# Peptides against a protein of PDB entry 3PUK: the designs that were tried, part 86

Target 1, 227 residues: chain A of PDB entry 3PUK
Amino acid sequence: ERGLKSVVWRKIKTAVFDDCRKEGEWKIMLLDEFTTKLLSSCCKMTDLLEEGITVIENIYKNREPVRQMKALYFISPTPKSVDCFLRDFGSKSEKKYKAAYIYFTDFCPDSLFNKIKASCSKSIRRCKEINISFIPQESQVYTLDVPDAFYYCYSPDPSNASRKEVVMEAMAEQIVTVCATLDENPGVRYKSKPLDNASKLAQLVEKKLEDYYKIDEKGLIKGKTQS

## One batch from the design tools (peptide; made by RFdiffusion4, then SolubleMPNN)

Design b2_p10_6_s3 (from b2_p10_6, 4 letters changed)
Fold by OpenDDE base, seed 2:
Structure b2_p10_6_s3 (fold): chain B 227 residues (1-227), chain A 10 residues (1-10)
Amino acid sequence: as target 1 above (227 residues)
Amino acid sequence: EPVFDLHPKP
């Protein structure tokens, strides 16, 4: 049975570990809050060892330099995580690691990318976006990482309408990452409740799926799949 | 492969 966890692991293995694999090379892996949860949900430390990771470190913590080793940053494209990376490589005299491989879990804004490129491009061996912005729970169940999603979605306060829209957009985007990971373009199903949130979210997901699968890597339109 | 591979085509 293809559990969602195994699918996610295979995606990470292909998109991250295979991409930066070098024979005989061990790397230090830097994780943020999200990627810590993500990897914890779909692999064990032994799995990471097999992929050439000697240790995992929290990107937010102060760490001792290991200047002879390369670092694999598997992080979310957030200002906080990016700033921590920049602190590791921002100073020529104080680089914590030999070089960096960066893999973002989602779309990296141009502003952040430009900041990275301007500050430490020479230290970067690889910078790539993958598309995993969810945590697998069960074979077909996942959780989203959208702060305060429940609060804003179910708030009766009209003043939260704008925030609710932002949250809905973020949720829709993360749902699309699940579909991308599974290589599926599912039909969206939902149950209507007194609130129209489910319908609105479904519409957003459908729109984003259409945009994503409009042209695939081979220039083909992917048809809808069962989900 | 390029060092920077951002915004890959879906």
Scores: peptide ipSAE 0.245, ipTM 0.821, DockQ to the pose 0.392
Fold by OpenDDE base, seed 1:
Structure b2_p10_6_s3 (fold): chain B 227 residues (1-227), chain A 10 residues (1-10)
Amino acid sequence: as target 1 above (227 residues)
Amino acid sequence: EPVFDLHPKP
């Protein structure tokens, strides 16, 4: 069985590096907190060098301009990461790089997209969503990136019920991205007790999986695969 | 390929 890490790496290679590859061209890659963890989990620096990445920079840090090189932004679609990108290209005279390729790890809200388009569309050569919102840990184990998930899911305070639902929705969405990456429609297994959180999450995942495969380009609902 | 390819069909 192909390990989850290798599957994730192959997905990134195909969706990101192959998509923007130009023979003989080196790029600077900009990462945020999530994508730093993601790449660290499934590749080495040598792998990135083979894909034409000369150096990795943190998008949140102040960086020296390298105006002769193009930049590859592999980032989450958050206001924080987008704002950092906009600072790099907001002014023609202050462009840090020659041009930008942007790959978002998840669905980019229209508000953020419109902000990017209005500010620096001329500097962007590619902008795409690749739908990888999880961290592979082991061959069949992954970690979700939902802040404060533990707090809201296990809080005894009834006032957190609405927030708990939002967190579970986000978790379910991320699980679906794993299934999409693996090209699987797995059977869902869970322990419901002592809390019903696992059952609720399972139902959300099942619903989202059905929706995902129903809307697939082939219009074919993929049958359930062995988990 | 288009510059902006957002909301790809799954």
Scores: peptide ipSAE 0.247, ipTM 0.824, DockQ to the pose 0.407
Fold by OpenDDE base, seed 4:
Structure b2_p10_6_s3 (fold): chain B 227 residues (1-227), chain A 10 residues (1-10)
Amino acid sequence: as target 1 above (227 residues)
Amino acid sequence: EPVFDLHPKP
């Protein structure tokens, strides 16, 4: 039985590294905060070397140009990460790398995509979305990366209601990415006392799972595989 | 394979 970490690594290998692999070619990999945690949770540097990554750098930091090498951006689809990428390639005279492969960990908003396309499309060899928005912890345990999830979900302040909904939506989406990664449609179980947060989250997860499998299986709802 | 492959079918 393979642990969740192994499953996640296998997905990254297939979706990212195999997708942009060229024999004998080394790449620089750029990571943001989330993808740093993600890769740290499921692989070692030796694994990345085997996939043709020579060095890993933080996208947020100032970096020396390596103009002869292509860059692999494995980043979240956030304005901050995208802006850092754009700075690397936005200037015709100061491209930091030879070309870019971009893999987003989640759905990239059209606004960000359009911004990328408008500024540096010629430098991009590949731009793709993968659906891994969680951190594997143990064989059957994962953590969600939703900022301020605790604060908003458990806030007694009604003024946080809108933000709470956004947080729950993000959490539900990340849970669905786990299910998609494992290729399972589980029956959601929860205990919701005294607060109804778990119930609300469960409803969102179930809805998103339904949508996912409808799209994935040609409009057919896949039956629940586990409870 | 397209350069930009966004919003693919899950």
Scores: peptide ipSAE 0.250, ipTM 0.821, DockQ to the pose 0.396
Fold by OpenDDE base, seed 5:
Structure b2_p10_6_s3 (fold): chain B 227 residues (1-227), chain A 10 residues (1-10)
Amino acid sequence: as target 1 above (227 residues)
Amino acid sequence: EPVFDLHPKP
């Protein structure tokens, strides 16, 4: 299966489920808004059951403790999601679960990481970044999770220039994660008119691809793949 | 296997 959905699922299976797998152990999985959409796009509940997930819970909601079970947090590295995690484990007497495995969909800022370490380190069995920050739609189509991207990129207001740059940077990062997931270093093609947004994004993507593939997972420089 | 494996080199 060459479809992006299948590739994403295989990545999650390898990077998350295989990483924390323990024979005979069931986990409760905590999802946020993004990872709910992500998993919904590429798997079924039966697939998750096969991976040892008994129940899926929304991290944002109040939940009853299940103190005998370990929890798998598959979440975005945002203050909101991290704060919800911290509430689950912030107090020894109030721990909702036996222990936690944390898998972030993207780079976790040091500030958030340090906050986690300071309060909940003893409860954490695993904490890792897996670099999947996109939603697969079709075999070759994906959506990016960049809030207000349309607004800032196409805003005629010059005051939004700085925010536009931030959005473009975020988009470029997510595109690179797609390329990494697909094990590709593509030549970037774009349509530049009517605005230069596509050109700018292309430049950012190319730069980030260069940085990422300086040393790939195999310790090799990956050349350009065919379009 | 390290508990914390953040910011690994690509």
Scores: peptide ipSAE 0.250, ipTM 0.821, DockQ to the pose 0.419

Design b2_p10_6_s4 (from b2_p10_6, 5 letters changed)
Fold by OpenDDE base, seed 1:
Structure b2_p10_6_s4 (fold): chain B 227 residues (1-227), chain A 10 residues (1-10)
Amino acid sequence: as target 1 above (227 residues)
Amino acid sequence: DPIFDLHPKP
């Protein structure tokens, strides 16, 4: 069985590196907090070198301009990461890099996209969403990136009920990205007690899986795979 | 390929 880490790496290689590959060209890669963790979980620096990455930089840090090189932004579609990108290309005279390739790990809201397009469109060579919003841990184990999930899901305070629902929705969306990456429609297994959180999450996942495969380009609903 | 390829069909 192919480990989840290898599957994730192959997905990134195909969706990101192969997509922007130019023979003999080296790029600087910019990462945010999530994508740093993601790449660290499924590849080594030597792997990135083979894909034409000369150096990795943190998008949140102040960086020296390298105006002769193109930049590969592999980032989450958040206001924080987008704002950092905009600072790199907001002024024609102060562009940090020659051009940008942008790959978002998840759905980019139209508001953020419009902001990018309005300010930096001429500097962008590619902008794509790749739908990887999880961290592979083991062959069949992954971690979701939902801040404060534990707090809201297990809080006894009824005032947190609405926030709990939002967190569960976000978790379900990320689980669907795992299934998409693995090309699977798995049976959902859960332990419901002592709280009903697992049951609610399972229902959300099932619904989103159905929607995902229904809208698939092939118009074919993939049958459930063995878990 | 278009420069902007957002909201790809799953």
Scores: peptide ipSAE 0.224, ipTM 0.814, DockQ to the pose 0.402
Fold by OpenDDE base, seed 4:
Structure b2_p10_6_s4 (fold): chain B 227 residues (1-227), chain A 10 residues (1-10)
Amino acid sequence: as target 1 above (227 residues)
Amino acid sequence: DPIFDLHPKP
């Protein structure tokens, strides 16, 4: 049985590295906080070298231009990461790299996409979304990257209700990415006591799973694979 | 392949 880490790595290899691979070409890879954790969880530097990555740099840090090399941005679709990308290729600054390949770990909002397109479309060779919004820990174990999830989910303060919903939505979305990565439509099980958070999350996951696989209904509807 | 391939149907 291939561990979750291997599955995640295989998906990244297929969706990112194979997608932009050119024989004999080396790229600089730019990572943000999430993708740093993600890659660290499922690969080694030697693996990245084999995929044509010469160096990894933090997108948030100031970097020296390497104008002769193309850059592979593997980043989350956040304003912070996108802004850093835009600074690398925007009109106000000299381009840091020859061209860019962008792979987002999740759905990129149209607002961010439009901003990218308007400012530096000519520098972009590829812009794609992949659905990996979780960190593999062990076989059958993963962690979610949802800021303040614990705080809001377990907060007794009613004023946090709206934020709690946002957090649960984000968690549910990330869980669905796990299912999508594993190509499974599981039955959701949960322990509801003493709080109802688990039941609410389960409902969100089930709904999102339905939406995910219903979109495929025009093709092959995947039934529940496990309970 | 299109340069911009966003919101692909899963």
Scores: peptide ipSAE 0.225, ipTM 0.808, DockQ to the pose 0.391
Fold by OpenDDE base, seed 2:
Structure b2_p10_6_s4 (fold): chain B 227 residues (1-227), chain A 10 residues (1-10)
Amino acid sequence: as target 1 above (227 residues)
Amino acid sequence: DPIFDLHPKP
């Protein structure tokens, strides 16, 4: 059966591992909190070995240099993860690895990208954005990684209205990444409850889907699919 | 392939 986990793995394999594959080369993979959960949800260590990963390391931890090996950074585009990367390559004399391949799970802000380019561009062999900002659970079920989402979405406090909007936007963005991963432009379905959150979120998702699928890689408009 | 491939088209 074609489950969401297998689809996610195939996406990662194509977008990340196949992209940086070099015959006979082993890499150290650096993961952050999100990508650790992501890979744990859709693959095993044996799968990573087959893709040329010798070991996985936590990007947040202090690590011993392995200067003869290249590193694959599969990380979220956050200041924290980027700062850890920069610490690994920021000093010419203290580079932890031979070179870096960077794959972001989502859109990398220009500010972060510029910071990377200014500091260690010569150490980078690849820098690419993929679009997976969710954790697959079941064949058609996933979870989002939006901090405090439940709290703000269901808060009756009007002072949280602005924060609620930010959370809704983030949720909508992550839902779109699911659609992108599945190569689908689904119609949005929801059940209304006393709160209008579902309706608002649906509208945001629909808008973002329209923007995303306005023009595909081939310049074609992708029609709506069943979901 | 370019080293930097950011904001790819869908």
Scores: peptide ipSAE 0.218, ipTM 0.808, DockQ to the pose 0.384
Fold by OpenDDE base, seed 5:
Structure b2_p10_6_s4 (fold): chain B 227 residues (1-227), chain A 10 residues (1-10)
Amino acid sequence: as target 1 above (227 residues)
Amino acid sequence: DPIFDLHPKP
C-alpha cells in the first residue's frame, strides 16, 4: 500500500541513519523546507527516535546551542540551507553543536562545498550526498519539487521557453532519482496533452535514464523494467 | 569511510 514511501524510507535509513549511527548516541536533526516534507511523507517521529534522533529542528530558525550533542543536517544543497549550517559552525562564533553530519538530498555544487570546507571542516564528521529529490505521496505516486513548474509548463508565452526548458530538466532529474531509488529502468509511459509537455518530459527522462545506466554500468544499458 | 563522500551514484 505504501511501496514508494517504504522504499524511500529504507533508502534514507540506509544512506543516512545507518551511515552515522553510533551506539548510545542521540543526535539533533536539522531539516529544511524540503526535507521536512520528505520525512513527513515517509516516516513518523517514532521512526526517527528509533534511529537515534532525539529532536528535529528547523535549520532556518534561530536555535539554542546544544553543545554536547552532535547534529545531523539533512538538507538541500542550497545557499540558504548551507548558510544556516555555516552560522552554526562558523569560526567567528561558538559552534552550536558538538559536531556535524551533513547529508545533502542532491548534488552539492563545488562552490557550496568549498565554502563549507573553508569555514568549518574540522566540525564535520560526515558529508555525503544522497539522491532523493522527490516526495512520495502513496505507493506509486510522488511529488516533484520544482518551483513554478505548473506556471512555466502551461505558459503559452514564447518568452518563457527557456525557463520551461529549465523546469523540464529539473523535473526529469527528479524522476530519474525515483527510478534510481527503485532500481528501475522503466519503459516510460505518458499521456499526451495539447502542449505535448508530457512527451517532452518523457524524452528527457528516457535520455537521462540511459545516461545514468551507461555511466553506472560501465557502458551497459540496463534492460527495461516495469512501465 | 571518508568524511567527504561527494557525488556518489544513487
Scores: peptide ipSAE 0.225, ipTM 0.813, DockQ to the pose 0.367

Design b2_p10_7_s1 (from b2_p10_7, 7 letters changed)
Fold by OpenDDE base, seed 3:
Structure b2_p10_7_s1 (fold): chain B 227 residues (1-227), chain A 10 residues (1-10)
Amino acid sequence: as target 1 above (227 residues)
Amino acid sequence: DIKLDIKPKP
């Protein structure tokens, strides 16, 4: 019943904790709303302690400086989370931590990335995208974290069409991260009634899968997963 | 009422 949860945890351990691990070093970990839910779904505090995390802090809250310790930011690539990071390191004279390791749950837009580079590049030891933007619920069940998805997808107001498209794009990205995490390139089935939302989402997923698997992380082309 | 079922392609 924890198949997907175990896979997600193993990927986080490899992509994040092993990537920045230093023997004898403890880090403060900063989480946002999504990554708090993500880690809560697939690990325990004891697991994080074993990975060298001494304290978990909410990135949105006001926090006391711990200038002698490095910080591990495991956050979503959103303006809100990035702005909180920038507040921690944006001031040359009042950095909250010794240095930063940043791991984004998904693709970070160039606008946000450039903003980080311009303000805090000297403080960053690592910046990586790990492409896990879903919450595992069961072995084969996950949930998406897309704000206002229900409202825009089912709004009868035509003025919401543009917002609906943005929401569908976000959902499609998260679904692709599930496939990437499982190393799968599947076909997509959907119910087309009563609205065309499922059909549109399926098309977006298929397109994004194609784009993602043109070249994998190792520089290899991955074809469609066979039955 | 969006329902997706991800299956490997044959």
Scores: peptide ipSAE 0.018, ipTM 0.426, DockQ to the pose 0.025
Fold by OpenDDE base, seed 5:
Structure b2_p10_7_s1 (fold): chain B 227 residues (1-227), chain A 10 residues (1-10)
Amino acid sequence: as target 1 above (227 residues)
Amino acid sequence: DIKLDIKPKP
């Protein structure tokens, strides 16, 4: 019933919690809007406690310093989330936590990464990108987080064509994260009627899958899997 | 709806 959720949780456990785990150490975890939804979809607070998380805080909110504890930031690579992190560890004020572990849900642009390095590098013990940009709903169901996707995909206004392309790209990228999470490189099937949106999206997914699996983490080429 | 059929392995 919860196959996809379990896979997602397992990936987060291995990529995030196991990566920064220290025996006897508790951390404060900072979440943003997306990662709050993500974790809520695939785990319980008791699960997080088992992984050494004592409390969860919203990165967007003002928080009191807990200088004796390290912080685990599980956040999206957005200017908003990064700015909130920078406020916690910026040189202008005392840092809120002992140190930071940062795990981004997707590729962090160099501009943001450089901004972090320039101001907070000494406070960061780990900075890693994971590849989960979707919300699991059930065993084989997930949702994407692409604002106004419906509007632009179905807009009859030609002026929205450029934005539609951006939306399609974003959706395709998120779908690829699903495949990566499942360790699948499937042939993409779709229903093309009555609109060609699915066809276009499928093409983008195929292309991005090819790019993703062209060279894996071990420098190997992953062939197509059965789907 | 935009529908893609991606079936993960059981």
Scores: peptide ipSAE 0.016, ipTM 0.405, DockQ to the pose 0.025
Fold by OpenDDE base, seed 1:
Structure b2_p10_7_s1 (fold): chain B 227 residues (1-227), chain A 10 residues (1-10)
Amino acid sequence: as target 1 above (227 residues)
Amino acid sequence: DIKLDIKPKP
């Protein structure tokens, strides 16, 4: 069995690099904080070179224009990352790159998508969502990227209840991307003590799994994977 | 704690 890292890499290769590959063309790849960690977890620089990436740049940093090259943006669908992209292409006179291919790691909200469309549509050659929102640590281990998850999940302050729910939803979404990447629809087990957090998270995961497989790209409903 | 019965693809 191939480890989770290999599965993730294969998915990225197929969904991102193969999708935008042109023979003889090199691209600059722009990464944010999450995708830097993601790629670092499942590939090497040599792998990226083989996929036609000449250099990697941090989207958050000021960068020198390379107007003759196309850019591959592999980024999270966050206001911060999107704003950085918009800075690169928002002005016709100040475009940093020749064109852009955008691949989001998760569902891009309509508000962000509309913002991109309104300002940079002519510069975008491709825009896709690939739904990988986790970091593979080893063959059987992954981590989630949810800021302040611990604080909100275990905060005794009732004022944090709404934020706790948001965090749990984000965690559930990321867990579903693991399942989707592995093409699995697992049963969810949880321990209800000492807090109800596990139960709530489990319910969210189950709901999101159902939604995902009902509306997947092939319109197929995947049954539950047996234990 | 939650547990998922995920079987990775080979």
Scores: peptide ipSAE 0.017, ipTM 0.404, DockQ to the pose 0.026
Fold by OpenDDE base, seed 2:
Structure b2_p10_7_s1 (fold): chain B 227 residues (1-227), chain A 10 residues (1-10)
Amino acid sequence: as target 1 above (227 residues)
Amino acid sequence: DIKLDIKPKP
């Protein structure tokens, strides 16, 4: 099946599980709120077992140390998730796990990356960014994870203008991850009436697509996908 | 309503 869910799973399998796979090795996987939803949308626990994951844990919860096992962190590049990771490995004497593989669902800001390097570099076996910041719902339908997006996009209050811009940026970024996951650089169509939100979002998406596809993952320039 | 259709360019 060529549904969006299967495409997402294949990307995760290739970018995350195949990347850190070691024969005979089991890992504990740490998930945050977004990645929990993401994996729930495109795989089953049996699929994760096949990929060498023995258990999945919520990164936000207090967890018992399993010092003999390596941990796979599949998390969003947020201060909250990063702080939880740092808590697991911040002290040499109190490491929760043997080592860490970190896979971010999107670009990790330099500030967060530097914070990780400064405190936990020796514990990290792999750190990689993937581009999946959406939840597949149906074969051609996805949802975005942008808190309060509806409120700010439709707020008539001018005091919310700055927040509206932030939300639109976040939405645009996540839409681009859909395109990246599908390996497409599409044209963007929108309806501008009655509000101009769609046109603004479209412009942001186009700009971000341009930035993303300057050089693809293989170092090749990807032009616009033709219909 | 915000409607955005992502389609390949011709």
Scores: peptide ipSAE 0.016, ipTM 0.419, DockQ to the pose 0.025

Design b2_p10_7_s2 (from b2_p10_7, 5 letters changed)
Fold by OpenDDE base, seed 4:
Structure b2_p10_7_s2 (fold): chain B 227 residues (1-227), chain A 10 residues (1-10)
Amino acid sequence: as target 1 above (227 residues)
Amino acid sequence: DIELDIKPPP
């Protein structure tokens, strides 16, 4: 039996490390808050060494240049992480590394992508989205990374209604990344009481699954997974 | 609560 952690690691290995692998080459890997948690949940440092990573650095911290080495950025598509990348390669500062490979954990908005492209295109060897926006806890358990999700989902304040919708959308997307990672198109069940949060989330998940599997990663239509 | 009905990982 393959646990969720092993599946996640295998996906990262194929989508990230194999994609930028060069024999005999070592890279520095830059992580943000989410990807630090993600990798810590599904691999060890020894695993990363085997994939050609010599050092792991926190993207949020000020770092000394290592100009002879290429950098692998495994980060979330957020303004904060992107801004940190831009500080490393942007025109306003000296480049910290020889070149960059960027792998986003989820869809990168066009605004952020264009910002990167406009500023650092010559330094970027790869820029891809790998669609993993969850943390595997156990073989059958995962957690989501949605800021303030608990607060907005259960807030009695009507002024938070709009934010609740945004949070629900984000959670639904992250759940779909689990399904995509597992190559599954599941049925969705939920409990409606006492709040309607589960019902709303379920509807969003179903819709996003439908959209995602109209054309899957291999260009095929995937039907519902048989349980 | 929400539950996804999927095959267990092999």
Scores: peptide ipSAE 0.024, ipTM 0.458, DockQ to the pose 0.025; fails the geometry check
Fold by OpenDDE base, seed 1:
Structure b2_p10_7_s2 (fold): chain B 227 residues (1-227), chain A 10 residues (1-10)
Amino acid sequence: as target 1 above (227 residues)
Amino acid sequence: DIELDIKPPP
């Protein structure tokens, strides 16, 4: 059984690098905070070189233009990352790169997508969503990236209830990406004590799994994975 | 059967 890291790498290779590969062409790759961690967890720089990446840049940093090269943006669908992308291509006279390939780590909200479409559509060669919103740590271990999850989930302040729900939903979405990456539809179990957080999260995961596997990428319905 | 066990953080 291939470890989770290898599975994640294989998915990225097929969904991102193979999708935009051109023979003899090198690209600059732009990463945000999450995708930096993601790639660091499952590949080496030598692997990226083999995939035609000459250099990696942080999307949040000011960068010198390399107008003769195309850029591969592997980023999260957040306003911050999208805004940084828009700065690179928003002005016709100030384009940092020749063209862009964009791959989002999760579903991109329509508001963000429309913003990109309105300003940079001519510069974009590809724009796709992949579903990897977790960090593989070990063969069977992963971590989620949800800011302030602990604070909101365990906050005694009732005013944080709405934010807690948002955090729970984000966690559930990330868990589903793990299942999707592994091509599994597991049974969900939880401990109800001491707080109802686990129960709520479990319900969200179940719902999202059902939604995701209602119709898979091939248009097939996938049932629960049998033990 | 693959099962997902959701536990509260420690």
Scores: peptide ipSAE 0.027, ipTM 0.525, DockQ to the pose 0.025; fails the geometry check
Fold by OpenDDE base, seed 2:
Structure b2_p10_7_s2 (fold): chain B 227 residues (1-227), chain A 10 residues (1-10)
Amino acid sequence: as target 1 above (227 residues)
Amino acid sequence: DIELDIKPPP
């Protein structure tokens, strides 16, 4: 199948599960709000069992230690999710799990990365960014997870201008993750009226696509996708 | 050619 959900699952399988696979080893997987939605949209629990996941836990909730098992953290690079990870492996208390594999859905800011390194580096076996920040709905339909996006994009209040820019950048980043997941570098079209939101978003997407596809994984320049 | 169409919501 070549539906968007299937593509997303294959990407996750390759980038996350295959990357940390150990024969005969079961892991506990920790999810946050976004990755819960993401996995729910593109796989079943049976699929996760086949990938060596024994149980899924919510990273935000209190959890009992399972110190003999390794943990797979599939989380967004947010302060909230990172703080929860730090509580699991921080120096203040005994670590909850044997070790951690961390896979971020997007670029992890240096500030958060350094915070992790300073506190929990010895417990981390893998840390990787996989660049999936969208939810597949149908074969060609996806949704973005940007809180209050509608409000700020259409707010007439000039005091919201700064937040509007932040929201639009976040949307652009997530759109680029769709392109990256599909291995596409599309042309961007937009309608400029009645509001310039689409135009601004298009510009942001174009710029971020350019930055992302400057050099591909093989060190080659990826041009615009043809046809 | 693949195109990304950005449109405002209705």
Scores: peptide ipSAE 0.033, ipTM 0.540, DockQ to the pose 0.025; fails the geometry check
Fold by OpenDDE base, seed 5:
Structure b2_p10_7_s2 (fold): chain B 227 residues (1-227), chain A 10 residues (1-10)
Amino acid sequence: as target 1 above (227 residues)
Amino acid sequence: DIELDIKPPP
């Protein structure tokens, strides 16, 4: 039970906590809206303590400086979260923490990355992208963080077609992160009736899976997962 | 073979 949650937690442990762990060192962890939900879904505070996290703070809130401690930012690559980080380490004010480790839940656009580099590069010890953009619910169940997905997917208004496409693309991307987390390249099945939403989503997922697994981390082609 | 089954919401 809770297999997916365990896999997600294991991936976070290896990709984030093991990557920045130092013996005897405690860090403050900064979370945004998505990563708060993510960690809440797959771990407990005791787990985070074991990984060297002393306190968790909301990146959106004003916080008092703790200049003797390093900060671990586990955040989504959004302008909002990045701007909050920049406020902590920007050149205009004293930095709030000793140094920063940044782990993005997905690909960080160059525009945001360059913005970080331009103002805070000296304070950053690590900047890494991981690939987890979903919320595990059960062993084989997860949820996606796509605002208004239900509304646009089921809207009969043709004026919403553009937004529907954006939503579906976001959903597909997040589904692929599930596959990546599980190290799977599955065949995609769907039920097209009564609406074609599942079909459209399946097509997007298939395409994105192909792109993702075209070349693996070692530069090799990964085929479909066998039973 | 692993398959992803996309289903509509209940």
Scores: peptide ipSAE 0.031, ipTM 0.532, DockQ to the pose 0.025; fails the geometry check

